# Peptides against a protein of PDB entry 8BZL: the designs that were tried, part 80

Target 1, 228 residues: chain A of PDB entry 8BZL
Amino acid sequence: SYDRAITVFSPDGHLFQVEYAQEAVKKGSTAVGVRGRDIVVLGVEKKSVAKLQDERTVRKICALDDNVCMAFAGLTADARIVINRARVECQSHRLTVEDPVTVEYITRYIASLKQRYTQSNGRRPFGISALIVGFDFDGTPRLYQTDPSGTYHAWKANAIGRGAKSVREFLEKNYTDEAIETDDLTIKLVIKALLEVVQSGGKNIELAVMRRDQSLKILNPEEIEKYV
Target 2, 242 residues: chain B of PDB entry 8BZL
Amino acid sequence: SRRYDSRTTIFSPEGRLYQVEYAMEAIGHAGTCLGILANDGVLLAAERRNIHKLLDEVFFSEKIYKLNEDMACSVAGITSDANVLTNELRLIAQRYLLQYQEPIPCEQLVTALCDIKQAYTQFGGKRPFGVSLLYIGWDKHYGFQLYQSDPSGNYGGWKATCIGNNSAAAVSMLKQDYKEGEMTLKSALALAIKVLNKTMDVSKLSAEKVEIATLTRENGKTVIRVLKQKEVEQLIKKHEEE

## One batch from the design tools (peptide; made by RFdiffusion4, then SolubleMPNN)

Design b1_p13_2_s2 (from b1_p13_2, 6 letters changed)
Fold by OpenDDE base, seed 2:
Structure b1_p13_2_s2 (fold): chain B 228 residues (1-228), chain C 242 residues (1-242), chain A 13 residues (1-13)
Amino acid sequence: as target 1 above (228 residues)
Amino acid sequence: as target 2 above (242 residues)
Amino acid sequence: MQEALEARIESLY
């Protein structure tokens, strides 16, 4: 077994493969998440879909369970693996615990999975960051981010991907209690944040909304344009 | 820079997987494969390069593989890798059928293989498969479907696409000529010939150098048919007359 | 060829 340690410490204490995986995330399309009062919103920059490509297969926002959804930045194929494992865990949890996962639980699961891939011989880190949003069983909206390292944190609002810096700067300035007072204002905040980095307006934005006790709703372009 | 080229698939300082990119580069030199989705069917058209007169058995299809009764694929890249992956596709489809007593949905078969491909980009001691695939199929969920997958384990659904040699030019031509909502299998076949004629590195397109398979529905059953040489000749002739 | 490859590489992310 060529136990080539892929992820090893440098002499100065860095895990280069983890850092480089973070660079892979920066190559990804921008994703933004915002926690409102009774709503969570994910927005993603649409890559220019080739004219002949089926849009159905180019989704960057996916449901992990009825109460949890995820957006990601980085390697799409890596993301699929993480999503599939997370979905299985969500179902397993329902079977064993007889309750849906909390958003923190599934985030921790994903984070642990990522961390294992930074420490296991013969495995490279996942080249993705994820924004995980949803509602706990008590109706509390949650937003978490996880990185290639397996680190995760709770956020009021955050962004990942190539335009994340600009979007975060916007959110830091504009995220107020007033800005998220209503569901519509929260949605508008996400769109405005994405428009800092997305060209050509609402046509290049994918937006998903989850409200308390409601399923994930993906907004169509016409619905998005109403907020622009 | 060379340290990242010779080892297991790892990230470059820029966050790139060079081994995956190199696999894609290798596929660019493979024979051209086209897929076109029509309203009444889906087709694969592939360049046939190994026409050796001394070959004892002329296999009817070198690059097009039947996966099950409802799906077929075409391959661009390393032949040995292709054989492994096509066999795996058949096994996955068969296992699903045995387990659930129904055919595997098209996208599920594609994703299952893509997960394998992805694994070969993430686990040590493995190299990416030097293969891209086009998948055609029918299922009760989405009807006729066309998918493309690459060495990374990424995939997408397409109305029309191309892999292999001169794929960029072919895709450009498809974008220009593909009429959404109006594409019949007949028109798709004509388009395939048109694109192959322009993109194949041959002086003249001949039926011996082209493999075409169509997937249609007849009486509630999927029919996968490889066109006979005479049929392909007729398509080429028709194109030359236009 | 290079542009096509670049597009495919970009599609990885």
Scores: peptide ipSAE 0.334, ipTM 0.741, DockQ to the pose 0.876
Fold by OpenDDE base, seed 3:
Structure b1_p13_2_s2 (fold): chain B 228 residues (1-228), chain C 242 residues (1-242), chain A 13 residues (1-13)
Amino acid sequence: as target 1 above (228 residues)
Amino acid sequence: as target 2 above (242 residues)
Amino acid sequence: MQEALEARIESLY
């Protein structure tokens, strides 16, 4: 059966392992990204942390570099591998080119990595999609999405994971120039979008904000509640 | 679902990695391992199942392994896989020490192994390791630490947790009795005995069937100690008297 | 045991 082949096309032209990896993404916690005027915001559905679990070790949003951060949906272990590779590339780029990566560059790198894992008989695809946000050196905010196939596109706003459809529908209706006129409004938009799929308010949301010329800031629950 | 369980770890149509899930199932049948973080130390307690009278080498610890001067681990699952992974942990720790002239941070060692585990879930010709690990350690960054990792290459930090047989029940008990911020190593040891006594479903817990290691700091040095059988016996006796 | 396993499986994602 072609559905068991890692890198073989089906007769109808499907890469089943890639499609199945996309199903793995849909099992992941919902993540949302929004590009504002001078801000990029990532929000993730907070995974229920067991009482005895250290919250520090449960993060869905991570920095790739000073100017780039990423949220993901899907297999956490797979994500760690991608994140590590991306971080190394960001540092390598700084050393070789003497400039930080553009958001597009690092997205393309991640996408290429993912694509290679769809074409090698000795590898299964990564079971993750990623939202990659940040600022280019010219101060332009960027948002990209990549999926298990290695495709990537630029977005104004997007969502991935189990609740992505509902969140995207919300964003399609509510993403306007007025809705992102200020940093606070942009943050509010992300929170509202996540609340479409998250049942228990701001306590179950992880939110990261990167403003122009500023470092990544992870908001605490109290800060998130101010926007709810 | 059965069609995806016999080959290289691949995604099911539903996006599941059944080989990883099956490895986790196998671990559920392994001997119980507990980890408890205290204010003044961290401990591992493990069920010793194979007390074979003919075992010539009293393995100092069948389930608990010293990794370096600052870390130890306990394993649940396939013994051969465990041996490979524990050896790899030691190698990683030593390579780091040689390269940087300082001990590897606890979480970094855990993640290094988890990357290996993950690779065995992604690369062809490999199967997942049928092993979960508990890690205890100390470093200058976070102090005393307890981690758990599974066959997927996922890991997490814990105040207290359990892997292996009856782990769910053990975790429930730990949640009930673990007092955050007030846990001493002494109280942690007592809690470990309490939980193991209930988890192992034995009328009387025997010191021969339990391995306990503690990690403490003395005079600015990490001390990893496996409790002697007599010490474990005293802990059990104390529990029976309560 | 089944619930525990399910929780662990869910933790993968």
Scores: peptide ipSAE 0.356, ipTM 0.785, DockQ to the pose 0.857
Fold by OpenDDE base, seed 1:
Structure b1_p13_2_s2 (fold): chain B 228 residues (1-228), chain C 242 residues (1-242), chain A 13 residues (1-13)
Amino acid sequence: as target 1 above (228 residues)
Amino acid sequence: as target 2 above (242 residues)
Amino acid sequence: MQEALEARIESLY
């Protein structure tokens, strides 16, 4: 019966498949999220897009709704499943509740989805962590992280993926009220944080910005270089 | 770590899905398939390995499948798995057409199948499909398109790419010779022959061993055409003369 | 061939 994906407790109380899913996350490209005063910023390490690959199909930052954006680290195919379900939930919420989701709500939904995949003997955990950013209807910027286990927390700033440790260390040292005083400074902070682990400068960074009462904006390489 | 090699849909201690990786390895031994996007069309070129005299000639395309009026695909890997997936693609496309009264966008068809592939990597008792696919198509949103998908359910859009045997070498050659913005279908066909000639372990490329399909737009309609053997022979001859 | 496979495997993440 060993052929089935079973997430079970080890004798010492560990869920091995969940822990191993976390290792899958560590293999993923680095993503960073920062909450500013009136801005949320996501940055992702761009894998060297193969010269012949269509850039539009290689996105690690995606909108879940008009007010929510997500970056992930880990298995890309797994992420697509989560993103699609989250998008459906966002739309469903708008139809049933007549308001957009709060960032916390959609994070909780994603977390619950992940958690359920850790308890089914017929499913493996999702091999992804996600940074979820956006604005609540009251204009409050939010940043959440969720892991393969289905745990989630709110953050001022955080990072996931292969370079997450170095990026977090940088953020711990440099995230101050002064560093996020303006939108531009907040963007600079994200770029500087990613540059701790990204080689070859701003060309290898994908950056998304969401300002209060504005739609998600993906910055082009030229715009990113202005901050570097 | 070896105990995870034979189990389906589980992570290794290092966060790897070995069955997906092994499926990809298996595909590396399959016949070569190429896809090239041009300004005026898109093409698939595939190695034909099974040339048996007793095969009914009706099998004009062993590795290239028409999916609908606007899309075709080529497969590398396990034939039985490929048959299941190509049938599913046709069903998805047909259901969409019936529901929305318009053809399914190319990327949406690709993603729908990729979601199925992904599921076979996540649900217990399932194994990954031992198949990679190249998709060619046209839609009103993005025009001519080329996609690649693998056993993981990952996919990407490409200007040119290769799957199957010697795919790495082929991709390298494509990177060197592909001229962005200047690629005509004619040039793409020539490039396909050039790459296949170098990647197929045959002393001489023959038309019997190569299948080529082109997707073009004529009078506002998509035309999918499998090249005749004589046409392929002409392409090979032209390459040998250069 | 091994390098190509490794690159493809890396593309999974």
Scores: peptide ipSAE 0.343, ipTM 0.766, DockQ to the pose 0.868

Design b1_p13_2_s2 (from b1_p13_2, 6 letters changed)
Fold by OpenDDE base, seed 5:
Structure b1_p13_2_s2 (fold): chain B 228 residues (1-228), chain C 242 residues (1-242), chain A 13 residues (1-13)
Amino acid sequence: as target 1 above (228 residues)
Amino acid sequence: as target 2 above (242 residues)
Amino acid sequence: MQEALEARIESLY
């Protein structure tokens, strides 16, 4: 009976709607993030885009600002809301503080937003986890993850979505200083990690890279195949 | 008994929103709506189910709504919900026009409504809208466009798509026959008739059971036109002769 | 019809 209530604890201290939102995340396409030395890389499993669907409208990786981008796993409609709110905050921060957000700042903002939706009566949790990557103003690459509960942590590498376990296991074994020594090696690491769960090679991978002082670049399939 | 399907704003243990899924199921039983994007225009074709002899001949499109000078939509699902959403679309479009002194871009209008739909899946005391929409439009950014949205607040752009009854079969047919980059509005109209003829649960396709609207550009202006019954009859006749 | 619905449901994520 307690699982029907959005914002109540079970007798054993569980927030079932939060836990169930985490299950929604597990249904999402796999996303991976890796922090390199001077690069951050996001990779996402491409859902089979219907033949007649416009690919422009099917993006799993988005920019939040010039220095921050995000991938997500879970409910796409929920993600859109979070993305829009984050974008507004990034712009607001630029206006009020006169500097771009740090990756941690915007992550904390997103996390706080999610947390409020776990505690506010009449609202269900967001059914998404996010990988947030970017560069701070000092040029430091950052990777953060947030989940439906509103928790967040900094990572060297991480994965979310349906294949996250396998991808994380791969990253735990293969993420070394040598593996991220160059931008190209970092990109290769992400691709290899995704290939643990993605079939048919590079055609089913969306890959985004952000280098220091550069904008987000979405790699085309041909560029991805060069790393495979 | 599915314990988690009674409330609109809760996740199931598996992370599902059953009320959204049920809304989608309901739409599957609604009349068929097709959208096809062509190089020189975009069209909507919809099944007309309510043919009452006593309906005044004022052929008000039952399922196709003009939103503004540059956009129209077709609806599949609960009529009352559709009326609310189409009204909201018009209001959003008008508000944008007033604020920015230019027409709202097509995708922005779609997104604005989708955010509303999403909200009805997340906030307590609300149910999902039992409506899917096809949007056709033109803007200076992307030209002719076709979008589809569902009760979840998800949307996508399409070259051709279908919602409502037998939508899967229709989409399959569209995938087979749609020629990317070579689709004229004329060929799109023919394709629409072909698909409707096969997907509508009728013995014979008749003009009285089909609504078709086209959106074109003439002299730098968008023209939205609902085809007359005679025009639809000609399209059907041509199909029968092929 | 069921397959179509399943595909639409899968598209939610």
Scores: peptide ipSAE 0.372, ipTM 0.796, DockQ to the pose 0.877; fails the geometry check

Design b1_p13_2_s3 (from b1_p13_2, 5 letters changed)
Fold by OpenDDE base, seed 1:
Structure b1_p13_2_s3 (fold): chain B 228 residues (1-228), chain C 242 residues (1-242), chain A 13 residues (1-13)
Amino acid sequence: as target 1 above (228 residues)
Amino acid sequence: as target 2 above (242 residues)
Amino acid sequence: MEEALKAAIESLY
């Protein structure tokens, strides 16, 4: 096979294609995730949707299952592949184990998928990071992040994409038990965090909320403005 | 930076896929294709560049392809790549029909091809397809639809859009003149001619240089029709009179 | 053409 190894170690021990994939993530729209007490919230910077574009096809937040949703930063086409694989796994798990996936399980699956693409000859890494939120069967809210390398960690709050640094700094200062005491406060925290980097207010924010024992809800612009 | 320009499926230090970008650049030099969604139909309009008098096969549609009974597409970019992708679209649609005994939903067909495109940006030994596509279709889920896809495997739904040469200018014009909720197929056709007249680098728009296809619903069936040259001439004439 | 290309490239992410 004339397939040149895409992801190889440099002499100094770096996997450049993985690092460069991380740079691709930084070019992506900003996404933020926050774990509340009984709520998980994802927010994404909407690129100025061209007036003639169908909003239905421009979603940065997607459901993986009834109890899990994901936001991503980086290459949109790459994300679609990951999302599809994750959805299939969620359904497969329901069929084989007869229970929904835990948020950690599906995160690990996605992470493993990404990792394989860093080690497989003839494949480049996925140019995406993901924030994965949801509820375990026991009602515990979870937030995970995964990156192009296939690493993943659990978070209380985090951000990815071009404005991630500023958003994280905001979250580090403002994420307190008081700030997430209620669902509304948690939502407000996410919106405020995104507004650190998003221009033109609530119109440029996509927001998804998942409450305990409830389905994913995408907030409309009017609902978002209530929290601004 | 130049080291990464020649290799396929690798990220640059800046996180860019240069081969995808270069493919998009190449498409920018291709003939213009327009798509416009109306309330009562959807249309494709494409620039014809190869008018060779010695061509024996009357290519009724050089750039517009029927995919199935409910969908058609137009292509901008490398012709050979376009042929491969359009054939694949037809195969995907046919396999779905055979498997499920119903037509493939429009977005699902688009997505299936986009996954293929994406793969050619991620798997070694492959280059991106140098093709963007506009898709028009009807299904029972969303009715009339217009999609655009690019070499990256990204796609989106549109009310109106353009690919190929002067696409940005065309999109700008579409944004100005497209009236949401009030667009009839007749108005869409007029708008298509208007935009092509301004974006095609020709002194005078002629019917020989334009292909137009419409997709409508008649008696519960999808009808895909390529306009005859005379019909296109009439549209051009009408535009010149306004 | 440069603006169109720039917009297209930005749409990748």
Scores: peptide ipSAE 0.372, ipTM 0.798, DockQ to the pose 0.883
Fold by OpenDDE base, seed 4:
Structure b1_p13_2_s3 (fold): chain B 228 residues (1-228), chain C 242 residues (1-242), chain A 13 residues (1-13)
Amino acid sequence: as target 1 above (228 residues)
Amino acid sequence: as target 2 above (242 residues)
Amino acid sequence: MEEALKAAIESLY
């Protein structure tokens, strides 16, 4: 059956394992990314952390480097592998090229990694999509998305995961130059977008902000509530 | 009709990894393992399966393994898989110590193994490990720690958790009785006995059926101790009197 | 067991 073959095209030209990996992404918690003028913002739906679970270990937003961070939707274990590989590449780039990676560079690296896992008989695709945000060294904010196929594109705003459709619809309507005129408005836009799918308000949102020439900041619940 | 996806490395049409899920189901039939984090220590409690009387009583913990001087783990699932993974944990810890001249941080050891577990879910010719682990440890970064990992290579930190048979019921009880910030090792031990008494499918909890290990700090050193049968008996007796 | 397993499976994502 074509659906069981990792590297075989169906008669109609489908790579079923890649498509099914995309379905795995849809099971993941919703993540949102927005590029502002001088800010990039990632928001993620906090999955109901089990009461006795340490929240430290449930982070869905991570730094790849000082100038790049990533959110993902899909298989958490798969994401960890991709994150680790990306981090190594970021460090390697700094050592060999003596400059931080551009957001596009590291996105392309991740995309290439994913693509290789779609074309090898001994490997299944990664069951993750990622939103990658950051700043190039020239100060330009960037947002990219990757999917299980290894495709990547630049975005102004996007969403991945189970609520991505609703969030994207919201962003399509509400992402304007006016809506991102300030850092605070940009943050508010992300929160509002997530609230389309997240129940019980700001307590269930993880939010990370990276401003130009600043390090990644994860907002605490109290800070998030100020924007609600 | 549960499509037995015979291949370990394929997604279902719904984006599920059935081989991982089946491994997790198998673990649900394994002996119960509990972990509880306290302010002054961390413990593992594991169900001992009825060892045939003819088995040479290897005094060694069947389910609790010392990994290094600062960490131990318990296992639920396929014993052979457990042996492989616990050995790998020891090797990883030793290599780190040799390389850096300091003990491996707890989470780093957990993640290293989880990366291996994940690989066995993604690469051809491999099956998922049919094992979940609880890890207890101490390091200078986070102090006392409790982690859980599953066949997917996913892991998390916990204040208290359970794997294996009746784990859901155990976790529910832990959620009810665990007092954050006020948990002493003594109270944790009592809680462990309470939960095991209710979740083990035995008419009466006996010390022979329970293995308990504690990890504490004494004079700036980590001490991992498996409780003697008499100590466990005392804990059980105390619980019965309450 | 089914609820525990369900929760565990959900935790994969």
Scores: peptide ipSAE 0.373, ipTM 0.789, DockQ to the pose 0.884
Fold by OpenDDE base, seed 2:
Structure b1_p13_2_s3 (fold): chain B 228 residues (1-228), chain C 242 residues (1-242), chain A 13 residues (1-13)
Amino acid sequence: as target 1 above (228 residues)
Amino acid sequence: as target 2 above (242 residues)
Amino acid sequence: MEEALKAAIESLY
């Protein structure tokens, strides 16, 4: 029985597998999220795509529904499982409740899923953190973060992954009402934040923007360079 | 470190899944498999190691498996694991066909298996599959496609790639010689032979040691063909003459 | 082999 328990308390009260999963997150590419006034922006450090790799299959930002998108840091394969489960839930919610999910709802769902994997016998925690952004039906922009433990919180701005500390420090200093006064300024803030840890400018950044009542837009490198 | 090596796939203090990494290391010792995407087709080339005189020349491709009418794969790693996964791929494809009355999209089949692989890295009492796969296929959405998946359940699309023994060297060669947008199936075949000749731990490349399959479209149908030994010999001969 | 493995491991994240 004890051998089946993957995530157990240490004598000092720590869940080591959860903590170690957080270390896995730190190995992931940096992701940043910022909530603006009428915009949410996700940015991710592009891992150097191998020359012969199809870029289409290397996406770090994905839509969960028309009104919600997610970026993640950590194990890519783990992320795919979470994304798929979240997408199914979003569709199920639409069918049963006849409304799209709120950003908080789907975040809570993901968080609950992660938490179950920290407590279930024979399962290791998910090695991912996620930034979940979108708009509620009332048009309110939202940003949430989840971690391997299944905790979640709402944020104005946040970062996850390898360079998260530096990016967060930048955001703490530079996130002001003035800095997010316009959509363009909000986008610039995200790019500047990522540039704290990304050396090669706009070519190594994936950026996604969601505006009120609009679908997720992934910016091309040329569009990103306009903000640099 | 030993505590994390001997049991169920768990995170190390550094956030690593050692069982997955070890599975990937094991695959590095397997026979070489190449995949190359061309404008007019896609191919798999695989090293054949089990040439025993007493093997009944059963035309069975040792390393290349037809999954359905539109897809094939090659495997590097543990043969028994490969058999399980290839059978699962066939079942998934068949179930999809029965349910939707159309063939499963290539990426969807790859993803379905990758989810299974991932599960074997996360659920207790299971070990990762010691197998990497190359997938070739055609569908109406993206046309000709080449994918690679690993024991973690991660996958990616590729123009050209290699798994198994000396895969790094092979990939390096592919990067040098692959011409994007100009790759014909004919040129891809030549490139495959070139790379295998340099990366296989054999003194001379022979047709007996190489399996090649091509996937093309003819008259609106996918054609998967395993090259005959004579055809492979001709390719090798042509390479030796350049 | 080590470089290939390293790259493969890095690709996990």
Scores: peptide ipSAE 0.302, ipTM 0.718, DockQ to the pose 0.878

Design b1_p13_2_s3 (from b1_p13_2, 5 letters changed)
Fold by OpenDDE base, seed 3:
Structure b1_p13_2_s3 (fold): chain B 228 residues (1-228), chain C 242 residues (1-242), chain A 13 residues (1-13)
Amino acid sequence: as target 1 above (228 residues)
Amino acid sequence: as target 2 above (242 residues)
Amino acid sequence: MEEALKAAIESLY
């Protein structure tokens, strides 16, 4: 059956393994990204951590470089591979070009990697989508999304994972220039968007904020509750 | 026949490459792309399907890519495959420029990519690219040019052509209305709107759903321009009044 | 599932 073929087109022109990988993403925890004026914000739904699990080990937001961070939805193990490759590329770029990567550059790199895994025999697609945010060297905030197919686009705001539809609907209604006028309002927008799908308030949300010329800051639960 | 459907680069007993055919089937589901060659320029017109309020406006063209100063292309098919191929086109063009200190001829760039596409249909371990491309360009050898390539690695020069959804109907319309030797860029733009209006599965053509790029020569330089939404609106309005 | 599939296809193309 074509459904099980890794790199084969169906008679009707479908790549089922890529489509199924997208379904895998939908099983992942919800992630949201918003580009503000001088800030980028990532938020992720925290899965109920098993009582005995160290909460620090389940990070769905990671830094790729000093100026770029990523959230993902889907298979955590797949994400680790992509993250590691992206980090190596960021360092390589700094060494070779003597400048940090642009957010678009590293997104394109990740997208190309994903695409190759949809076309190479013996490799299944990555079961992850990613939101990639950061600042270019000129200080411009950027938000990109990439999916298992290797497609990528620039966004003002977007969401991925199981609750992505509801979160996107919220963002479509509420993302305005007024809503992102300040850093605090931008953060509030992300939190409100996540609360559409996350129960029990700020305790189940992980937030990362990157401001212009500042390092990635992960907000603690107390800081998140101030915005709720 | 079904056993060979799953083998990417092997002939069927009938001598068919089903994976290439299926890749072409995938392209048939993509948005429509048109190319028209005129005496004073060439154009690409593409259906924009991804209209989302949250998209960053910095992305001016979804389906039309500038390759170098003298060439652009439009794509129909899998977006990720298209991104890889368009990047490769840019790299090929740059490497040629560095090596020969002149821009790559249009047909040579098309051929170089077609060789890559063909390789993905012949050598094991890879699937065909699910992408067809239209190329517009200018060079000193042949002037304004329009090319089409498909997943097989085949290509051809065209006066006017279409790829993607309802491409057959579009090509038929182009054959009827294209006036050889008398086509101006202005008339080509009007023709593009006419064809898109009939081939796009929309009740009413809107400027939001169409991307148009023109390639012209001004003062001995190639100018690639993406039309503004207002300009496209005017073209649509003019068509509705005819 | 069909809508999800359609959405997925639209994302591919």
Scores: peptide ipSAE 0.088, ipTM 0.722, DockQ to the pose 0.030

